# Designs tried in a protein design run: peptides against a protein of PDB entry 4PN1. Part 1

No score or structure here was measured in a lab: all are predicted.

Target 1, 261 residues: chain A of PDB entry 4PN1
Amino acid sequence: KIEMNFLNKPIVPDTTKVISNFLTHYLITEPVEHVEIEAKLGTLIDLETQNRFEFPVMNETILNPEFNLRTRFESDMTASEHKYLNEFLNQAFRDSQKPGRLPFAYKHTKQVDLFYETEDNSRDKIRVSKNQSDNQVLACVKKRRVADLFLYCPNDAFDIRISISDELPVSMPSGNQQPSLTRLKDRVGYVHQEIKIDLTKTTQNDPVYDTTERHELEVEFGNIADLRDRAQKAKDGMEAPLFRRVQLFMDNVRILRREHS
Below, numbering starts at 1 at the first letter of every chain, in headers, positions and changes, except where a header shows other numbers.
Peptide ipSAE is a variant of ipSAE made for these designs: the mean of its two directions, with the distance scale d0 fixed at 1.0 Angstrom where the peptide's residues are scored. Compare it only between designs on the same protein; published cut-offs may not carry over.
The geometry check fails a fold that doesn't show the stated peptide or that is severely misdrawn somewhere.

## One batch from the design tools (peptide; made by RFdiffusion4, then SolubleMPNN)

Design b1_p8_1_s1 (from b1_p8_1, 4 letters changed)
Fold by OpenDDE base, seed 2:
Structure b1_p8_1_s1 (fold): chain B 261 residues (1-261), chain A 8 residues (1-8)
Amino acid sequence: as target 1 above (261 residues)
Amino acid sequence: PIPKYLQP
């Protein structure tokens, strides 16, 4: 007979606990009403060197937000890296369709995001998302970034930013208002066990700057109601369901950040 | 210092 450890009980890694507590805070303690929780692959850049930051650690590490580390996060990758991840996920999708597996769902979407200034010129712009094919309005929201948690991943191709945002539904801008910014998004989405994985190519035309293209990979919690329920249970002393869900989420992130061309 | 909300 083999036991898990000398207590023969499950143990939860600190990473899982920290992230779980982070989520619990913004789900329960100071609840965000229309919460979006996602992880983006990218690079922690040292503002002084403009290179990837180097911390004296040898594994995945959550950075303490109380410290100003003089970093920025670039949520971007090369086209080749993005293509590689797409191929990787396509294969994972195919493999998941086999008997005995839980299948991925797949969706390809093309949308345009139109950004509008608010009447008060607040920092938060109104975003109207439309389907590119039929111009159907998909969403009209004012998105506020609430909090970030950064993971430095020295052994992997990418670092991670976990972000909590509030996507407040708002009324459509007035018909006389022109967008201040437009973004085209070509997104391929994969869903497995209610974890969403999106590969997005974003094209932005800036009147001052040349057209820029960004390649992003995002991992998102697809069932916020369930997550909130788990977080409430955790707050009440039963943490296991939340830990399991966070572990699943992070394992998917870990798989993806290891892949590179 | 660790954020209070991250403390168990």
Scores: peptide ipSAE 0.290, ipTM 0.898, DockQ to the pose 0.744
Fold by OpenDDE base, seed 4:
Structure b1_p8_1_s1 (fold): chain B 261 residues (1-261), chain A 8 residues (1-8)
Amino acid sequence: as target 1 above (261 residues)
Amino acid sequence: PIPKYLQP
C-alpha cells in the first residue's frame, strides 16, 4: 500500500491557501457583486532597469502587496510567443476530443471595445463591446480593478498577475459622446472544466505612438457562482472544495507559463 | 469549430 504522506491525507500547497484566502476575501468577506477573476501571463518589470525583475527566490512566489517593490506588470508578449501558445492550445484542444477525455470548447470572436468617459469623471471608463461582424452590442460595462496578486515565476517564461475586477453593467453612453479610445480584439477562447483560456490580439490606435498591438493570454474562472459557493463553504470551515478549484486553476496557469517558443 | 491561429 502507498500513502500520500505520514497522515495519509491530502496536503494543500501554501500557494493554494494564499490564493484561496485572497479570493475568499473578495467573494465573501467584502464581496464584489459582478466579480471577474483572471490570471494574465506577463512579466514583472523592474522600474529601475526596465528588465524583468530578479527576486532572491528559486520558485513560484506570491509577492506581498504590502511592499512597494518598484515593479510594473506587463501583460504583453511577443507575437512568436503568442503564436506558439496558440498552437499549443490547439493541440491540447485536439487531444481533449479523444475518447475518455473532457473536451475543450472553442470560440473565435472579433469585437471592438469603445471606451467612454463617465459623466462624473470617475477614473473608471464605460466600455461598450460590439461584435465586429454586425456591430451588435455585446456588453456595456464599467470595469473597476479591485485588487491584484502577483506571482514571480523564476523558472518559467512568464510571471502571473491574478486580478479581481468588478464589471458593473451600465446604461449606454449618450449618443453625443465620442469614445476616448477604440480597441479591436481578436480572441480565441478555450474552455475546459469551466476554466476559460483566452488568447487575445489587441489593436489600438495611439495618436502619438501610432498603432500598437498587444498579445495577451488570460485564464479566467468561468463559473463564479460555483466559486463563490466554494468560498462560502471555506468560510464555514470546509475548505477542500475551494482548494481543489484553485489548484485546478493554478495548474492550468502553470502549464501555460512554462510554454515558450 | 476548428481551432486556428488568430487572424490579423
Scores: peptide ipSAE 0.030, ipTM 0.721, DockQ to the pose 0.015
Fold by OpenDDE base, seed 1:
Structure b1_p8_1_s1 (fold): chain B 261 residues (1-261), chain A 8 residues (1-8)
Amino acid sequence: as target 1 above (261 residues)
Amino acid sequence: PIPKYLQP
C-alpha cells in the first residue's frame, strides 16, 4: 500500500497558499470591483547593478512586499524569446486538439490604445481601446494598479509579477483632447481551462520619446466570477478549490517561464 | 513585517 505522506492527505505548497491569500484579500476582504489578475513574465532588475536581481535562494521565491529590495520589474523580453514562446504555444495549441485533450482556444487581435490625461492631472490616465480593423471602441477605462506580488525565479529564464488591477469604466474624453500616448497592440491569445495566455507585441508612439517596441507575455485568470467564488469558499474554510485553481495557474506560468531558445 | 493579507 502506498500513501502520499504520513498523514495520507494532500499537502499544499507554501507558494500556493501565499498566492491564494493574496488573491483572497483583493477578491473578498478588500474587494476590487473591476478586478484584473494577471502574471507577467519579465526580469527583476537590481537598481544598484542594473542587472538581473540576485538573491541567495535556489528556487522560486515570493518576495515579501514589505521589504524594499531596491528592484524594478521589466515586463519585457527579446523579440527572439517572444517568437520562441509563440512557436511553443502554437505547438501546445496543436497538441491540445488531439483526442483525449482539452483544447486551447485561439484569438488574434490588433488593438490601439489611446491614453488621455485627466482634467485633474491625476496619475491615472484614461485608456480608450479601439479595434484596429474597424476603429470601434472596445473599452474606455481607468486602470489602477492595486497590488503586486513578485516571484524571483533563479532557475528560469524569467521572473514573475502577479498584479491586481482595477479597470474602472469611465466616460470618453472630450473630443478636443489629444492623446498623450498611442499604443498599438498585436496580441495572440490562447485560452486553456479559462486561463488566458497572451503574447503581445506593443508599439508605442510617444511624443517625447522615440517609438519603442515591447514584447510581453501575460497569464490571466479568465473567469473572475469563478475565482471569486473559490476565494469566498476559502474564507469560509474550504480552501481546496482555490488552491487547485491557483496551482493550475502557477503551473502554466512555470511552464512558460522555463522555456527558452 | 508581513503583508496585510497575511495578518490575522
Scores: peptide ipSAE 0.153, ipTM 0.830, DockQ to the pose 0.977
Fold by OpenDDE base, seed 3:
Structure b1_p8_1_s1 (fold): chain B 261 residues (1-261), chain A 8 residues (1-8)
Amino acid sequence: as target 1 above (261 residues)
Amino acid sequence: PIPKYLQP
């Protein structure tokens, strides 16, 4: 007989606890009403060196937001890396269709996002999303970034930014208002156990700056109501459901950030 | 220092 440890009970990794507490804060303690929670793959850049940040650790590490580490996060990867991840996810999708597995859902979307400045808050953006094929309005939201949590991952190809955002449905901007930014998104979306994984090719047209292209991978909690319920239970002393959900989310993130050609 | 959400 094998036991888990000398107490013969599960132990929760500290990473899971920290992230769970982070999420609980913005789900329950200071609740964001229309919360979006996503992790993006990218690179922590040291502003002093302009290279990838080098922290004296040898494993996945949540950076303390109370410290100014003089970093920026670049949510981008090479086209080759992005293609590899797409192929990897396609294979994962196919494998999940086999008997005895929980299947992925798949969706390919091409949309244009038009960003508008707000009069009430210069930090908030109104995003109008339209389908590229028929120009139908898909969504109009005011989005605010509430908080970030950064994971430095020295052993992997990518670092991680977990972001809490408030995405409030709002009325369309006035007809006379011009977008401050336009973004074409070619998005391939995968959903497994209500965790959403999106590969996005983004072409951004700025009125002032040159066109930029990005290749992004994001992982999002697809069922916020369930997550909020789990977070509430955690506040009430039953942490296991939240820990399990966070662990699932992070394991998916860990799989993806380890993949490289 | 630690984030407020990690404090009691």
Scores: peptide ipSAE 0.304, ipTM 0.897, DockQ to the pose 0.943

Design b1_p8_1_s2 (from b1_p8_1, 4 letters changed)
Fold by OpenDDE base, seed 4:
Structure b1_p8_1_s2 (fold): chain B 261 residues (1-261), chain A 8 residues (1-8)
Amino acid sequence: as target 1 above (261 residues)
Amino acid sequence: PIPKYLLP
């Protein structure tokens, strides 16, 4: 017989625990009602050098939010990297259709996001999302960023931002109100085991600046109700289901951040 | 070059 360790019990990596606790806080302790939880691939930029920050660590490391490290997170990649990831995910999709595998679902969406100032002059804008093809309204929300957790990944091409957001459904803006900003989104979405992976090309026209394009990859928990249930169980002393779900999520993120052109 | 969002 072989055993996992000298206790013959599963052990949870500290990274998994930290992330799980972070999620539990905003799922259960101070619950966000319309919570969105996503990880974005990007780069931690040193504000002083405008280059990728160099932390004195040798592996994936969660940064302590209590310390101001004078960094910003850039959730962007090159077009070539984005294309490579698209090809990679397409192949992963195909492979998952084989017998004995759990299949990916796939969806290609083109939408326009219209941003409006709020009537109450809140800092958060109202976002109206519409399909580009038929102009049907997909969503009307006020999104509030609640918290972030940053992972520095020195051995990979990308760092990670895990974000907690509150997407509050709101009424449509008045018909006489003009959007302050419009964004075109071309999104390819992949779903595997209720983890959603989106490749998004965002085009934004600025009256002062040239048209800018952003290329993003995001990984999202697709079943918040299940995640919340797992988090509640964790608060009640049964942590294993939450840890397993977080581990799955992070493993997908880890796969993606290792794949680049 | 721009990314191509290809069908699987």
Scores: peptide ipSAE 0.031, ipTM 0.653, DockQ to the pose 0.016
Fold by OpenDDE base, seed 5:
Structure b1_p8_1_s2 (fold): chain B 261 residues (1-261), chain A 8 residues (1-8)
Amino acid sequence: as target 1 above (261 residues)
Amino acid sequence: PIPKYLLP
């Protein structure tokens, strides 16, 4: 007879618990109304060396936000890395279409994001997103970054930032207002079990710095209502459903950050 | 010290 451990019960890793509690706080305790929860692949940079920071740990580690580590997070990768991940996800998509699997959904979108200053001169800008093909408005929001959780991943090519954001729907800017910034986004999106995986190439024109391009990979919870329900149950003492959902999310993130050419 | 809400 085989047992899981000496209690013969499942045990939840601390990483799962910490992330789950982080999410519960901003879903239930101090709830963000229009919450977006995403993980981005990137690099924790040491501000002194401008290289990847080296922490004295040997595995995936959530960094303590109470410490000033003198780091910044760069949510970017090379074009080559981005291309490889695209090919990897394309293959995963194809494999998921086989009998006995849960299929990916796929969508390729091109949009333009126009940023506007607010009347109150707040730090947060209004973002108007439009489809490049037909110029239809997709969204008009004011996005506020609420909280971050950083994971240092010494065994992988990328570190992770998990972010809680508030995407408040707002009215369109006045017709006389000009955008302060315009970005073109070429996004390839994959969805599996309501987890969204996006590869995004962002192009931005700057009169001083010329045209810049960024390559990002993000993983997002696609069903916030379900996640909020799970978080509420966790707050009430039933944590298992939330833990399972967080585990799924993190396993997808772990797969992606481990892949390299 | 860590944020209280991050504790299990």
Scores: peptide ipSAE 0.176, ipTM 0.866, DockQ to the pose 0.671
Fold by OpenDDE base, seed 1:
Structure b1_p8_1_s2 (fold): chain B 261 residues (1-261), chain A 8 residues (1-8)
Amino acid sequence: as target 1 above (261 residues)
Amino acid sequence: PIPKYLLP
């Protein structure tokens, strides 16, 4: 006979608990109405050295947001890294179509985001999103970053930022208003078990700065209603469903951040 | 210090 441990019951890692508590807070305790929850792959940069952050830890570590570590997060990767991840995900997609597996869904989209200044607050921009194929308006929102949780991953190619955002629907800007920024997004999206994985190539045209390209990979909770339900159950004392969902999410993130050419 | 979401 074998048992899991001396209590013969599952034990939940601290990483799962901390992230679960983070999510529960902004889903239930101080609920964000139009919540988006995503993880981005990138690099924690030490502001003093301008190199990747170095901390005396040997594995994945959630950084305490109450400490100013003098870092910034760059949610970007090289074109080659992005291409590799795309190929990796394409292979994962193909493998998931085999009998006995849960299949990926796949979608390729091209979107244009137009950002407009507001007279009352220059920091809060209105984003109008349009489909590039037919120029139809997909959304008009003000996106507010509510909270971030950073994971330092010294053994992997990327660090992680988990972000909670509020996407507030707003009225379209006036017809005479010009966008301050235009962003083209070429996005390939993969969905597996309601976890969304997006590879996005962004081309940004700034009137002041030269055109810049960015390559991003994001992992998002695709079913917020389910996640909120799980968080509510956790708040009510039944944590297991939330822990399982967070574990799934994080395992997908961990797979992706380990991949490199 | 700890984050508010970890407070009782």
Scores: peptide ipSAE 0.201, ipTM 0.860, DockQ to the pose 0.981
Fold by OpenDDE base, seed 2:
Structure b1_p8_1_s2 (fold): chain B 261 residues (1-261), chain A 8 residues (1-8)
Amino acid sequence: as target 1 above (261 residues)
Amino acid sequence: PIPKYLLP
């Protein structure tokens, strides 16, 4: 008989624990009311070299947020990389439809995001999201970035930013107010076991800056209520359910960040 | 239906 280890009990990797604790903080300890939790693929850029940062580590590493590492995160990829991931996910979708598998759900969405300044000219803008086809309002929120956790992934094409955001529902801006920024989003969304994977092409027209196109891949927890419940249990001493969910999330992220053309 | 490509 083979055993898992010398205790013959499951062991949780530190990465899972650290992320779980990070999430628990913003789910339970200092709870964000309308929390969004997502991971984006991108690149940690060294501010001095403007190249991908190089840390003296050989595997996936969570960076300590207490240290200013003089980096920025670029949540972007090439069109080619984005296309490759799209094809990869399409294949994964098809394979998941086979008997004995849990199927992906798929949705293609085109929306426009209109950003409005607040009365106090605060940094947080009001975002009105509309469906491009019929101009129906999908959401009106004030999104606040609460916290980030960065993973340096030296063996993969992408680094990871896990972000905690607060998406506060707010009233529609005054009819007299013009949007300060408009973003067109073309999104292909995949959902598997309540984990959302979105490929998004964003086009932004800035009156001051030239038109910018961005290609992003994001992975999001699709069931926050369940996650919060798991986090509460973890806070109460039962960590296994949270660890399992975080492990699932991270495994999906790990699969995706390894794929490149 | 199969997923459509976001990028052609």
Scores: peptide ipSAE 0.011, ipTM 0.401, DockQ to the pose 0.014

Design b1_p8_1_s3 (from b1_p8_1, 3 letters changed)
Fold by OpenDDE base, seed 4:
Structure b1_p8_1_s3 (fold): chain B 261 residues (1-261), chain A 8 residues (1-8)
Amino acid sequence: as target 1 above (261 residues)
Amino acid sequence: PVPKYLLP
């Protein structure tokens, strides 16, 4: 007979626990009403060197938010890396259509995001998202970044930022108001087991710095209600469902950050 | 829809 360990019980990695606790806080303890939870692939940059941050660890580790490490997170990658990931996900999609697998869903979206200043002069802008093809409004929200959790990944091409955001639905800006910023987004989206994976090319015209492009990969929890339910159960003493969901999410992130051109 | 590389 083989046992898992000397207790013959599953053991949860500390990373999973830390992330689960982080999520539980903003799902249950101090609940964000219109919560978005996503991970972005990118690079932790040392503000002093402007190079990738170096931390004395040898594997994936969560940085303690209590310490200012003088870093910034750059949620960007090269066009070639982005293309590679697109091809990788396309192949993963194809493979998932085979018998015995759970299939991916796929969607391609082109949208324009228009940012408006708020009437109350809030620091958060109103974002109106429209479909580029028919100009239909997809969303009108005021997005607030609530919290971040950073994972330093020395063995992979990318570091990870897990973000908690509040996307408050708001009324459309007045017809006389002009957008302060416009962004074009070309997005291909993949969904597997209610985990959303988005590759996004963002184009932004800046009058001073000219047109800039960003290439982003995002992984998002696609079923917040289920996640909140799991988090509530965790608060009530049953942590396993939450841990399993977080593990699934992080495994997808880990797969993606290991792939590079 | 069929996945393609459509991001420039």
Scores: peptide ipSAE 0.042, ipTM 0.773, DockQ to the pose 0.015
Fold by OpenDDE base, seed 3:
Structure b1_p8_1_s3 (fold): chain B 261 residues (1-261), chain A 8 residues (1-8)
Amino acid sequence: as target 1 above (261 residues)
Amino acid sequence: PVPKYLLP
């Protein structure tokens, strides 16, 4: 018989613990009511060099948010990388349809996001999302970025930003307001075990700046209620369910960030 | 639905 270690008990990777604690804080300790939790693939850019951030570590490392590392996170990737990931996910989808597997779900969505300034001129914008096909309003939310956790991944094609956001449903902006920003989103979404994986091409029109295009991949917890329940259990001393869920999430992220053309 | 790269 093989045992996993000399205690014959599971041991949780430190990364899992750190992320779990981070999530628990915003799920339970200081709960965000309409929380969105996602990881984006991208690149940590060193503001001093304008190149990818370099740190003297050899593996996936969560950056301490208490330290100013003078970085920015670029969630953009090349069209080629994005296409490769799409093809990869398409294959993963196909493979998951086979007997004995848990299947992916797939959805293609095209929407326009209109961003409006709030009446209080807060940094939080109101986002009105509309379906491009029929202009039907899909959502109207005030989104607030609550917290970020950055993972430097020296061995992978991408670094990771895990973000906590609050998406508060709000009333539609006044008809006299003009959007400060518009984004066209073409998104292909995959869901496996309630983990959402989205490939999104965004075209952004800014009244002041030139049109920008971005290619993004995001991984999101698709069942926040379950995650919150797990986090609560963790606070109550039963950490395993939360750790397992975070591990699943991160494994999916790790798979994706390793893929490149 | 069959996934395809349908992004513009």
Scores: peptide ipSAE 0.033, ipTM 0.738, DockQ to the pose 0.015
Fold by OpenDDE base, seed 5:
Structure b1_p8_1_s3 (fold): chain B 261 residues (1-261), chain A 8 residues (1-8)
Amino acid sequence: as target 1 above (261 residues)
Amino acid sequence: PVPKYLLP
């Protein structure tokens, strides 16, 4: 007979605990009402060298926010990397349609985001999202970045930013107001076990700067109500359900950031 | 829908 360890019980990685506690804080302790929780693939850049940050660790490490590491996070990748990940996810989708698997769902969307200044000149802009095909309004929100957690991943092509945001629904801007910024988004989205994986190409026109294009991959918790319930249970002393959900989320992130041509 | 690389 074999056992898992000397206690013969499952053990939770410290990374899972730290992330779970981070989520619990913004789900339960200081709850964000319209919370969005996502991980973006990107690169931690050293502000001095403009190269990828080098930290003296050999594995996935959550950075301590109490320290100023003089870094920025670039949530972008090359077109070729983005294409490769798209092909990878397409194959994963196909494989998931086979008997005995849980299937992916897939959706392709094209939208335009219009950004408006607020009357009080607050830092947060109002974003109106419209479908490009029929110009129907999809959402009107004020998005506030609440907190970030950065993971340095020295063994992988990408580092990770986990972000807590508040997407507050707001009324449409006045008809006389002009947008300060317009962005076109071409997005292919995959959903597996209520985890959303999006590849997004964003095009932005600037009158001063040439058209800029960004390529992003994000992973998002698709069922916030369930996650909040799990976080509440964790706060009450039952942590296992939350740990399992966070583990699933992070494993998907880990698969994606390790994948390369 | 069948997934394919549709990002231009």
Scores: peptide ipSAE 0.033, ipTM 0.742, DockQ to the pose 0.014
Fold by OpenDDE base, seed 2:
Structure b1_p8_1_s3 (fold): chain B 261 residues (1-261), chain A 8 residues (1-8)
Amino acid sequence: as target 1 above (261 residues)
Amino acid sequence: PVPKYLLP
């Protein structure tokens, strides 16, 4: 017989624990009410070199947020990389429709986000999201980034930013207010086991700056209530359910970040 | 629905 280890018990990778603790903090300890938790693929850029950040590690590692590494995160990729990932996910979708598998769900959406300044000119803008086809309002929120956790992935094409955000529902801006920014989103979304994977082409029109286009891939927890429940159980001493969910999430992220054109 | 490519 083969055993898992000398205790013959499952062991949780440290990465899973660290991320789980991070999530637990913003789910339970200092709870964000309207929490969004997502991972984006991108590149950690060294502000000094303007090249991809280099650290003396040989594998996936979570960067300590207590250290100022003088980095920025570019949540973007080339059109070719984006296309490759789209093809990859399309194939994964097809394969998941086969008997014996859990199927992906798929949705294509086109959305416009209109950003409005607040009365006090606070940093947090009001975002009105509309369907591009019929201009129906989908959401009106004030989104703030609460916390980030960065994973440096030297062996893969992309680094990862896990973000905790608060999407506070707010009233629509006054009719006299003009948007300070518009963002068109063409999104292909996949859902597997309540993990959302979105490929998004974003066109941003700024009245002051030139139009910018971005290609993003994001992975999001699709069931926050369940995740919060798992986090609470973890705080109460039963960590396994949370660890399993975080492991699933991270495995999906790991699959995606390894893919490149 | 079948997945489609993102429109350029």
Scores: peptide ipSAE 0.032, ipTM 0.724, DockQ to the pose 0.015

